# Peptides against a protein of PDB entry 6TME: the designs that were tried, part 35

Target 1, 324 residues: chain A of PDB entry 6TME
Amino acid sequence: NRLKRAYIALQAWKKAFYSDPFNTAANWVGPDVCSYKGVFCAPALDDPSVLVVAGIDLNHADIAGYLPPELGLLTDVALFHVNSNRFCGVIPKSLSKLTLMYEFDVSNNRFVGPFPTVALSWPSLKFLDIRYNDFEGKLPPEIFDKDLDAIFLNNNRFESTIPETIGKSTASVVTFAHNKFSGCIPKTIGQMKNLNEIVFIGNNLSGCLPNEIGSLNNVTVFDASSNGFVGSLPSTLSGLANVEQMDFSYNKFTGFVTDNICKLPKLSNFTFSYNFFNGEAQSCVPGSSQEKQFDDTSNCLQNRPNQKSAKECLPVVSRPVDCS
Target 2, 324 residues: chain A of PDB entry 6TME as posed
Amino acid sequence: NRLKRAYIALQAWKKAFYSDPFNTAANWVGPDVCSYKGVFCAPALDDPSVLVVAGIDLNHADIFGYLPPELGLLTDVALFHVNSNRFCGVIPKSLSKLTLMYEFDVSNNRFVGPFPTVALSWPSLKFLDIRYNDFEGKLPPEIFDKDLDAIFLNNNRFESTIPETIGKSTASVVTFAHNKFSGCIPKTIGQMKNLNEIVFIGNNLSGCLPNEIGSLNNVTVFDASSNGFVGSLPSTLSGLANVEQMDFSYNKFTGFVTDNICKLPKLSNFTFSYNFFNGEAQSCVPGSSQEKQFDDTSNCLQNRPNQKSAKECLPVVSRPVDCS

## One batch from the design tools (peptide; aimed at target 1 V173 D223)

Design b2_p17_2_s2 (made by RFdiffusion4, then SolubleMPNN; from b2_p17_2, 9 letters changed)
Fold by OpenDDE base, seed 4:
Structure b2_p17_2_s2 (fold): chain B 324 residues (1-324), chain A 17 residues (1-17)
Amino acid sequence: as target 1 above (324 residues)
Amino acid sequence: SSMQKRLQEKVQEILNE
């Protein structure tokens, strides 16, 4: 009996709660698991006459605890949302049995360890949110081989380079922000055919921006701020026909910010502050447009306010990195 | 879509940090 297995799983989970400040699991008593708060039942896909636990929603429950291996008995769960809790430990490998997993949101918890590779075992996964945790180590390249719609990795402890497989991703949204990713953005990034929003904020990324970024025709948000990028902005950025929000601030960029970038048709906000740009087109000047917002603060621009000193600029500007 | 809106909200949350 599937509900019996679910009962075992849910009772094991309740026992794994250290704190339930809102008494979310107070009604988790008895065999009627479908009445449990945050537990949602639906007809099984293989047998509509059978009721199964299809979803978990414990979002914002502030529950402290861990995920016990018995959760692997929830084999019919397609939606697993447990964000904004205080769950700790690792994601159980037993969750590999949840072959219907479609949305997995464990964001804003205290999970640790390597990337939860069990997520790679879910054939139907479309949404992966593991942000605001303490996941560490390398991002497995295989994550981008999956047909995901969204991948939230931000605010973790991930290290190493961004996998070259990123170009295979079908995700519309990918966040890398506030990790420890290093190296260059892979040139394969331009192959992300469905990409709308990508955020690299606050990593240790370096090198030149790949020209292939300009192939991201559908991108609306591109934020690469707070990294170690060098060189000039790729001229191919003129290809970002749909970009609305673009941020390159807090890097080590040099060169000239061109009209082709600042006149992008959908551009609403473009921040390129805290770099070493030595020139900008008139269209890039803050206040030059009523429809667009620019920030050119703390560059090496002439005749602009709040720029770096010549002493700070000259050593960098005089030795531009050639990205060609 | 509602999904896209949720995704955008999550991204905006990051941008507002």
Scores: peptide ipSAE 0.493, ipTM 0.926, DockQ to the pose 0.952
OpenDDE base, seeds 1, 2, 3, 5: peptide ipSAE 0.489, 0.434, 0.409, 0.483; ipTM 0.925, 0.910, 0.904, 0.924

Design b2_p17_2_s3 (made by RFdiffusion4, then SolubleMPNN; from b2_p17_2, 10 letters changed)
Fold by OpenDDE base, seed 2:
Structure b2_p17_2_s3 (fold): chain B 324 residues (1-324), chain A 17 residues (1-17)
Amino acid sequence: as target 1 above (324 residues)
Amino acid sequence: SSEEERLKKKVQEILNE
């Protein structure tokens, strides 16, 4: 009996709760698991006469605990939303049995360990949110081979380089922000044909921006702020026909910020502050446009307010990185 | 499958209520 298995799983999970401040699991009593708060049942795909647990929503329950291996008995679950809790430990490997997993949201918890590779085993996964945890180590390249619509990785402890497989991703939104990613952005990034939003904020990324970024025709948000990027902005950024929000602040960029970038047709906000730019086009000057906002603060620009001193600029500007 | 997608949508609707 599938509901009996679900009962075992859910009771094991309840037992794994250390704190349930809102008494979310208070009604998790008895065999009628479909009446459990945050448990949603639906007819099984293979037998419509059989009711199965198809979804879990414990979002914002502030539950402290862990995910027991018995959760692998929830084989019919397609939606697993447990964000904004205090779950700790690792994602159980037994969840590989949840072959119908479609949306997996464990964001804003206290999960630790490596990337939950069990997520790679789910053939139908479309949404993965693991942000605001303590996941660490390398990002598996295979994550981008999956047909995901969204990949939220931000605010973790991921290290190493961004996999070159990123170009295979069909995701519209990808967040890398506030990790420990290092190295260059892969040139394959330009192959992300469905990308709308990508965020690299607050990593240890370095090197030159790849020219292939300019191939991201659908991107509306591109944030590479708070990294170690060097060199000039790629001229190919003029190809970002739909970019609305662009942030390159808090890097080590040099060179000239061109009209071709600042005149992007959909550009609303362009922040390039806290770099070492030594020139900008008139179209990039803050206040030059009513429809666009610019921030050129703390660069090496002449005749602009709030710039770096010559002492700070000279060592960097005199040694420009050639990205060609 | 189309049925799988239908179920997923239905569950999504329930979860969003």
Scores: peptide ipSAE 0.098, ipTM 0.770, DockQ to the pose 0.048
OpenDDE base, seeds 1, 3, 4, 5: peptide ipSAE 0.026, 0.020, 0.025, 0.096; ipTM 0.690, 0.628, 0.679, 0.772

Design b2_p17_2_s4 (made by RFdiffusion4, then SolubleMPNN; from b2_p17_2, 10 letters changed)
Fold by OpenDDE base, seed 5:
Structure b2_p17_2_s4 (fold): chain B 324 residues (1-324), chain A 17 residues (1-17)
Amino acid sequence: as target 1 above (324 residues)
Amino acid sequence: SKREQELKKKVQEILNE
């Protein structure tokens, strides 16, 4: 009996709660699991006459606890949303049995350990949100082989380089922000044909920006701020026909910010502050447009306010990194 | 499958309530 298995799983989970401030699981009593708060049932795919647990929504329940292995008995679950809780520990490997998993949201919790590789076992997964946790280690390259619409990895403890397989991703939104990623952005990034938003903010990324970024013709948000990028902005950025928000602030960029970048047709905000740019086109000057907002603060620009001193600029500007 | 998509849609609708 599938509902009996679900009962075992849910009761095991209730026992794994350390705190339930809103008494969310107060009605988790008895065999009628479909009446449980946050538990949603639907007809089974293989037998529409059989009711199964198809979804979990415990968002914003502030529950403290862990995910017990018995959750693997919830084999019919397609939606698992438990964000904004205080769940700790690791994601159980037993969840590999949840072969119908479509959306997995464990964001805003206290999960630890390596990337939950069990997520890679789900053939139909479309949405993965593991942001605002304490996941650590390397990002498995296989994550980008998945046909995901969105990948939220931000605010974790991930380290190492971004896999070159990123170019295989079909995701429209990818966030790497506020991790410990290092190395260069892979050149394969330009192959992300469905990409709309990508955020690298607050990592330890370095090197030159790849020219292939300019191939991201559907990108609307590109944030590479608060990293260690060097060199000039690629001239190919003129190809970002749909970019609206672009942020390169708090890096070590040098060179000239060109008209071709600042006159991008849909550009709304372009922040390139806190770098070592030594020139900018008139179209890049803050206040030059009513439709576009620019920030050129704390660069090495002549005749502009709030710039770095010559003492700070000369050592960097005189040694430009060749990205060719 | 079409059936799977329909199920997922229904569940999503419930979860969005």
Scores: peptide ipSAE 0.082, ipTM 0.765, DockQ to the pose 0.048
OpenDDE base, seeds 1, 2, 3, 4: peptide ipSAE 0.027, 0.058, 0.016, 0.028; ipTM 0.671, 0.723, 0.567, 0.687; seed 3 fails the geometry check

Design b2_p17_3 (made by RFdiffusion4)
Pose (drawn by RFdiffusion4):
Structure b2_p17_3 (pose): chain A 324 residues (1-324), chain P 17 residues (1-17)
Amino acid sequence: as target 2 above (324 residues)
Amino acid sequence: AEKDYLDAIRNKAKSEH
């Protein structure tokens, strides 16, 4: 009995609800699971006459609990939204039985430990949001082999390198912001298809920017701020024909900012503050354009306000890194 | 501000699904 399996799974889950501030599971009684709040039924994909539990949405319920193995019984679920709850612990391995999983959002919870590799087992997975948890350790490189449209990893404790496999991703949006990733951006980044938005804010990345970034001609947001990148901006960045938001602030970049970058057609907000740039094109000057927003604070630029002192600048400016 | 920025990106991406 199919809905009985859903009943058992949901009752096992209610048992694990330690605190439900909005009494969200108050009506989770009896066998009519389709009437349970946050449970969404629909016709079976292979038979419109059969009723199935196809979705779970408890966004913003602020429920403290954990996900029991019995949730593996919800074999028809394709949508799982639990943003802003207090679900703790790990994602049960039994969730590999949810073979129709398409969109999995566990953002802003209390999950901990290694990357939830059960997500790698779902053949139809398109949206994976694990941001704002306590996941840590290495990132499984094979995650970029899945045909994910969106990958949100920001605000965890992930460590080590960006996988070389990143160029295989078909994602339109990838966030790595606010982890402890280290090392270089892989040269394969130029092979990412469909990429519109990539956010690295606040990691421990370094090395020079790969010239292959210039191949991302559909990117609208490229944010590499608050890392430790060195070298000059690659001249290949003129290939970012669609970039609208570009932020390189809080790095160790040196050299010139040219109009090769500052005159990009759709570029509207270009922040390169808190680096060691010693020259900039006139078109790159903040306050100079009514259409484009620039920010050059705390660089090594003559005749500009709020720059670094000459004392701090000369050691770094006179010793540029050979990107080799 | 950064959280709102990341949320905006996330909400945009989520609306496509």

Design b2_p17_3_s1 (made by RFdiffusion4, then SolubleMPNN; from b2_p17_3, 9 letters changed)
Fold by OpenDDE base, seed 5:
Order: C-alpha cells, then structure tokens, then sequence
Structure b2_p17_3_s1 (fold): chain B 324 residues (1-324), chain A 17 residues (1-17)
C-alpha cells in the first residue's frame, strides 16, 4: 500500500523534527496522510483509482530537523518544497526512489555536504533550487546534461570551475551567485539556447570573458559583477539583442566600452563601474539617454567624475591583458 | 541589495512553474 509507505515516511520525518515552532506537524497523526498539513495527495499516474502522496509543501515552516532515509518511501512525490526551514544534514540518497520528482526546492535551509547527486538520478526534474544552504565542493558536470528549466545554486560554498557542460543546459535561468567558483567562464556558454537569466555575482571567476557570450540571443539578464575578470569586453556582446540588465562592475576589465554595447536595443541598465576602463563611447555616458541607465564610476576614464587616480590606473591600463 | 535582486530573479522564474 503506497499510503502506508507514505505514513511510515512522514512519521519518521516527524520524529526527525527538533523544533516545529508553528506546530505544522501537529496534525500528522494517524493513517490519513492526505489530511496532513503540507501533504498533498493525487491519483497515481499509473492507476487513477489509487490515491498517492504527490506533493510536499512545508515552505516557511521554520522547522528544525533533518531528512531521514525513510523519505525514500514517498515514491510518488513529484513536488518537494521545504523552503525556508532549518533542516540540516545531507539530502538522503534514498530519494533516488522518487523517480517522478519534478520540482525540488530545499532552499533557505542548513544543508551541508557535497552537491546532492541524488538530484541527478531524477529523470523528470525541471526545477532545482538548492540556494541559501551550505553545500560545498565541486558542481558535477552532469547537472547541465539534465533537461532542467531552472537551476538555483546561489549562496552556497561551491568551490570549483564551472563545468564545460554548461553549454548543454536547457535552463532559462541559472544562478551561481555568492559561491567560490573559480576559473574562466567556459566558451560553451554560447550554446545555452534557452538561457534568459544568468548570474555569476560574487565569485572568484577570472580570465577573459569568452566571445561566445555574444551568441546568447535570448539572454535578458547577464550579471558577472564582483569577480576577477580581465581584458576587454568582447566585441561580440553587440549580439545580445534582448539583454536588458548587464552588470560587469567590480572586476579588472580594461579597454574601451563601445557604442555597439551601449546601444543594444533592449538594454535598460548597464553597470561597468569599479573596473579599469580607459575610454567609453558617448552613448555609454551616464545621463546620455533617458531610456538607459549607465554607471561608469571608479574606472580610468578621462574627464569623468569619481574615477580612479592615475597612480591606481597606470599599472593596470599600461599592461592590458590580450584576450585574443 | 544583492539578495533582493536575486529574489526578483527567483520569483520571476518561479512564476513559470
């Protein structure tokens, strides 16, 4: 009996709660698991006459505890949302039995350990949110081989290069922000055919931006701020026909910011402050457009306010990194 | 803040599901 297995799983989970401030699991008593707060039942996909636990929603419950291995008995769960709790430990490998997993949201918790590789075992996964945790180590390349629509990795402890497999990703949104990612952005990034929004903010990324970024025709948000990028902006950025928000601030970029970038047709905000740019086109000057917002603060620009001193600029500007 | 910015991205994406 599927509901009996679900009962065993949910009772094991209740026992794994250290604190339930809102008494969310207070009604988790008896065999009628479909009446449990945050538990949602639906007809089974293989037999419409059988009722199964299809979803969990414990968002914003502030529950402290861990995920016990018995959760692997919830084999019919397609939606698992436990956002904004205080769950700790690791994601159980037993969740590999949840072959219908479609949306997995464990964000805003206290999960630790390596990337939850069990997520790679789910053939139908479309939404992966593990942001605001303490996951560490390497991002497995296989994450981008999956047919995901959204990947949220931000605010963790990931320490690796970005896998070259990123170009295989079908995701429309990917967040890398506030990790410890290092190395270059892979050239394969230009192959992300469905990409709309990508955020690299606050990592240890370095090197030149790949020219292939200009192939991201559907990108609306590109944020590479607060990294260690060097060299000039790729001329191919003129290909970003749909970019609305672009941020390259707090890097080590040099060279000239061109008209072809600042005149992008959908561009609404372009921040390139806190770099070492030594020139900009008139179209890049803050206040030059009513429709576009620019920030050129703290560069090496002549005749502009709030720029770096010649003493700060000369050592960097005189040694431009060749990205060719 | 960066958190508010990231939350906007999240909310926009979540609305598609």
Amino acid sequence: as target 1 above (324 residues)
Amino acid sequence: SDDEYLEKIYNKAKSKF
Scores: peptide ipSAE 0.519, ipTM 0.933, DockQ to the pose 0.770
OpenDDE base, seeds 1, 2, 3, 4: peptide ipSAE 0.020, 0.023, 0.020, 0.021; ipTM 0.572, 0.599, 0.597, 0.637

Design b2_p17_3_s2 (made by RFdiffusion4, then SolubleMPNN; from b2_p17_3, 8 letters changed)
Fold by OpenDDE base, seed 2:
Structure b2_p17_3_s2 (fold): chain B 324 residues (1-324), chain A 17 residues (1-17)
Amino acid sequence: as target 1 above (324 residues)
Amino acid sequence: SDDEYLDKIYNKAKSKF
């Protein structure tokens, strides 16, 4: 009996709660699991006459505890939303049995260990949110081979390089922000055909930006701020026909910021502050447009306010990195 | 803040599901 298995799983989970400040699981008593707060039943996909647990929503419950292996008995769950809790430990490997998983949100918790590779076992997964946890180590390349729509990885402890497989991703939104990613952005990034929003904020990324970024025709948000990028901005950035928000601030970029970038047709905000740019086109000057906002603060620009000193600029500007 | 900005991105994406 599928509901009996769900009962076993949910009772095991209740026992794994250390604290339930809002008494969310207070009504988790008896065999009628479909009446449990945060548990949602629906007709089974394989047999509409059978009622199954299809979803869990414990968002914002502030529950402290862990995910027990018995959760693997919830084989009919397609929606698993447990964000903004205090769950700790690792994601159980037994969740591989949840083959209908469609949306998995464990964000804003205290999960630790490597990337939860069990997420790779779910054939129908579209939404993955593991942000604001303590996941560490390498990002598995296989994550980008999956037909995901959204991938939220920000505010974790991920290390190493961004996988070359990123170009295979079908996701419209990917966040890498506030991790420990290093190395270059892969050239394959230009192959992300559905990409709208990508955020690299606050990593240890370095090297030159790949020219292939200019192939991201559907991108509306591109944020690479607070990294170690060097060289000039790729001339191919003129291809970002739909970019609205672009941020390259807090890097080590050099060279000239061109008209072709600042005149992008949908550009509303372009921040390139805290770099070593030694020139900008008139169209890039803050206040030059009523429709666009620019920030050129703390560069090596002549006749602009709030720039770096000649002493700070000269050692960097005189030794430009060749990205060719 | 960066967190507020990232949350905005999240909320926009979540509204599609």
Scores: peptide ipSAE 0.477, ipTM 0.924, DockQ to the pose 0.800
OpenDDE base, seeds 1, 3, 4, 5: peptide ipSAE 0.472, 0.456, 0.467, 0.471; ipTM 0.923, 0.921, 0.922, 0.923

Design b2_p17_3_s3 (made by RFdiffusion4, then SolubleMPNN; from b2_p17_3, 10 letters changed)
Fold by OpenDDE base, seed 2:
Structure b2_p17_3_s3 (fold): chain B 324 residues (1-324), chain A 17 residues (1-17)
Amino acid sequence: as target 1 above (324 residues)
Amino acid sequence: SDDERLEALYNKAKSKF
């Protein structure tokens, strides 16, 4: 039966624990897997008279170990939350058998290897959190073809470019922060119809910001800080009618920060510090508004405090990148 | 901090599930 398979899986997993500081699996004894700490049973979707393991929650258990292939026997699991542990190795391909997977959270672990492509096999996946691991290599384009609501990729070792398929994403939140992504932000970004929050913080992204960012009408958080972006801010950013938090700090932006950006109706915080902007509208000046917070520190602005020296500015400002 | 901001995003998103 399904619970017998679950028992096999869970016992294999217990054996794969190197350390269980809180004795989380201490009661993982016997066939009654529904009594196991962190194991949650529910009636099966196909037969309500059958009890199945529907969820795992081992969050914050500080367990050291790995995920054994026997976890693929947990075929009824829809919720898999094992964040804030010390699990290592790779995500088993056998998890492809978990066709009901809805929420997958393996964040804050020690997982390595390429993107866990098994996540692409789950037709009903809505929440993917793999942040704070050591996943590496390319992000598969297919991740954005999935009907996900949330995608957390931050604090990994992902490299290469952001896939053009990003525009197909239905996610409301996507984090790329603290990886090794390079290249430009795809122009297709403007097609992310449900996007509310996106962060690119601390990558190797470069080039000009695409004008299509201005099409992100529902975005409330846009953070592109700590990259290598160049050129002027797109004038189309005036289209960000709902943006509240915007950060372009620690880049190589040049040009003039316009009123149309600083007067965005929902803008509460706009940080454009540590760039090479050579002008700003009065509405962008820190302290100009009680409702908005601005930071223009370390630019090439005249008559502003804490700006770069002429020696630092001149080589960059005199050679503006044309993004047109 | 960046980590705090990211955590806030996580918490907000997670609350929807």
Scores: peptide ipSAE 0.361, ipTM 0.890, DockQ to the pose 0.822
OpenDDE base, seeds 1, 3, 4, 5: peptide ipSAE 0.339, 0.309, 0.330, 0.342; ipTM 0.882, 0.869, 0.880, 0.886

Design b2_p17_3_s4 (made by RFdiffusion4, then SolubleMPNN; from b2_p17_3, 9 letters changed)
Fold by OpenDDE base, seed 2:
Structure b2_p17_3_s4 (fold): chain B 324 residues (1-324), chain A 17 residues (1-17)
Amino acid sequence: as target 1 above (324 residues)
Amino acid sequence: SEDERLEEIYNKAKSKF
């Protein structure tokens, strides 16, 4: 019986709670698991006459505990939302049995260890949110081979390079922010056909920006701030026909910020502060437009306020990185 | 803030599901 298996799983999970400040699991008593707070039942996909546990929502419950292996008995769960808790340990490999998993949100917890590779085993997964945890090590290349719509990786401890497979991703949103990613952005990035929002904020990324970024015609948000990028901005950025928010601040960029970037048709905010740009077009000057906001602070620009000193600029500007 | 921007991105994405 599927509900009997669910009962075993949910009782094992209740036993794995160290703290339940809101008494969320107080009513988790008896065989009627469909009455449990945060447990949602629906007709089974294979037999509509059978009621199964289809969803878990324990968001914002502040529960301390871990995920026990018995959760693998919840084989009918398609929605698993447990964000904003204090769950610790690793994601159980037994969750590979949850073959209907569609949305997996474990964000804002205390999970540790490598990337939860069990997420790769779910054939129907569309939404993956593992942000605000302590996941570490390499991002598996296979994550981008999955037909995901959203991938939230931000505020973790991921290291190494961004996989070249990123170009295969069907996701509309990907966040890398506040990790320890290093190396270059892969040239394959331009192949992300559905991309709307991508965030690289606060990593250890370096090298030149790939020209292929200009192929991201549907991108509305592109934030590469707080990294170690060098060289000039690619001229191909003029291809970002739908970009609204663009941030290159806190890098080591050099060269000239061109009209064709600052005149992008949907651009509302463009921040390129805290770099080593030595020139900008008039269209890039803050206050030049009523519809667009620019920030050129702390560059090597002439006749602009709040710029770096000649002493800071000369060593960098005189040694431009060739990205060719 | 950067965190607020990330939350906005999250909320927008979540509204699609």
Scores: peptide ipSAE 0.329, ipTM 0.872, DockQ to the pose 0.772
OpenDDE base, seeds 1, 3, 4, 5: peptide ipSAE 0.328, 0.008, 0.267, 0.323; ipTM 0.867, 0.575, 0.841, 0.872

Design b2_p17_4 (made by RFdiffusion4)
Pose (drawn by RFdiffusion4):
Structure b2_p17_4 (pose): chain A 324 residues (1-324), chain P 17 residues (1-17)
Amino acid sequence: as target 2 above (324 residues)
Amino acid sequence: SYTLPAASYSPMPGLSF
């Protein structure tokens, strides 16, 4: 009995609810699971006459609990939204039985430990949001082999390198912000298809920017701020024909900011503050344009306000890194 | 300051409520 399996799964889950501030599971009684709050039923994909539990949505319920293995019984679920709860522990391996999983959002919870590799087992997965948890350790490179449209990893404790496989991703949006990733951005980044937005804010990345970034001609947001990148901006960045938001602030970049970048057509907000740039094109000057917003604070630029001292600048400015 | 993207959900093919 199909809905019985859903009943057992949801009752096993309610048992694990230690605190439900909004009494969200108050009506989770009896066998009519489709009437349970946050449970969404629909016709079976292969038979419109059969009723199935196809979605779970408890966004913002602030429920403290954990996900028991019995949730593996919800075999028809394709939508799982639990943003802003207090669900703790790990994602049960039994969730590999949810073969129709399409969108999985466990953002802003209390999950911990290694990357939830059960997500790699879902053949229809398109949206994966694990941001704002305590996931840590290495990132499974094979995650970029899945045909994910969206990958949100920000605000965890992931470590080590960006996988060389990133160029295989078909994602339109990928976030790595606020982890402890280290090393260089892979040269394969130029092979990412469909990429519109990529956010690296606040990691421990270094090395020079790969020239292959210039191949991302559909990118609208490129934010590499608050890392440790060195070298000059690659001249290939003129290929970012669609970039609207570009932020390189808080790095160790040196050299010139040219109009090759500052005159990009759709570029509206270009922040390169807190680096070691010693020259900038006139068109790159903040306050100079009514359409474009620039920020050059704390660089090594003559005749500009709030720059680094000459004392701090000369050692770094006179020793540029050979990107080789 | 830059704000990170909000979740945007898309309909699953074939699924109807």

Design b2_p17_4_s1 (made by RFdiffusion4, then SolubleMPNN; from b2_p17_4, 8 letters changed)
Fold by OpenDDE base, seed 5:
Structure b2_p17_4_s1 (fold): chain B 324 residues (1-324), chain A 17 residues (1-17)
Amino acid sequence: as target 1 above (324 residues)
Amino acid sequence: SLKLPEIKYKPVPGLVF
């Protein structure tokens, strides 16, 4: 019965293919779905004597098509990897029946519509990759209430603010890059106890950086480049004991870049170019360290090359934003 | 049985094929 349902689902999916340039589904014929290319079977968790479809891997198949609602019949699937295809449309709500979903990767496709809220229905989900699609609208706050290890949202059309629930996330990696997120980074960010890598690149984020960023003791990558951030860098950034890559470039930051930031013990690369910083410590100067790389280009620094003109700097530097 | 592998993610940022 379970494999029969899987057969119905997979045949419906094959019919939903517009193009299969590598003939990936060429062997998707007959009832033996476990022999299908990219289909993986395993003993059912509830009955080890029953074989079920437990995984799909169609990564890099360049398949054009859509996900039909019949995929909801794949109730035993825990791994769903279909990245680097040309699937379009929306993620079917019928996938709510896939209660064992553990890893969901639909990245690098042509999916559209709002955030696939069906992903929130999966109680055991650990990995969510929806990057490089055309998902739009608001990010649901509930995404960060889930016990996810990784959340990839980058290169979409998401709008609105970043939910305050971000502080509840147990994820080690979170990407917001190349969306349309706006507003401030929530102060709750400092509560992300397992965070290693977070990227905000290329959004419409603004305001001051929250002081609570300095509480991210395990962060190795922090990239806030290409936004509208203002004010000084928080002094609490000296608490980033494990940061290796830090990028604040292409913002509207002002003030002084301190020794306490540039001397962070594991800092390898620190880019703060294309801002309005009016001073830097000697430890922040490019070439001052053999172990650290700095970029101070296009700021308001005195006696440094490639800086903004006084005419460009004066109106911004003379009106610093108070972040206190 | 399909042993669940470790989480399949790549370094941030960007998509690594």
Scores: peptide ipSAE 0.027, ipTM 0.702, DockQ to the pose 0.073
OpenDDE base, seeds 1, 2, 3, 4: peptide ipSAE 0.025, 0.025, 0.018, 0.032; ipTM 0.716, 0.699, 0.671, 0.715; seed 4 fails the geometry check

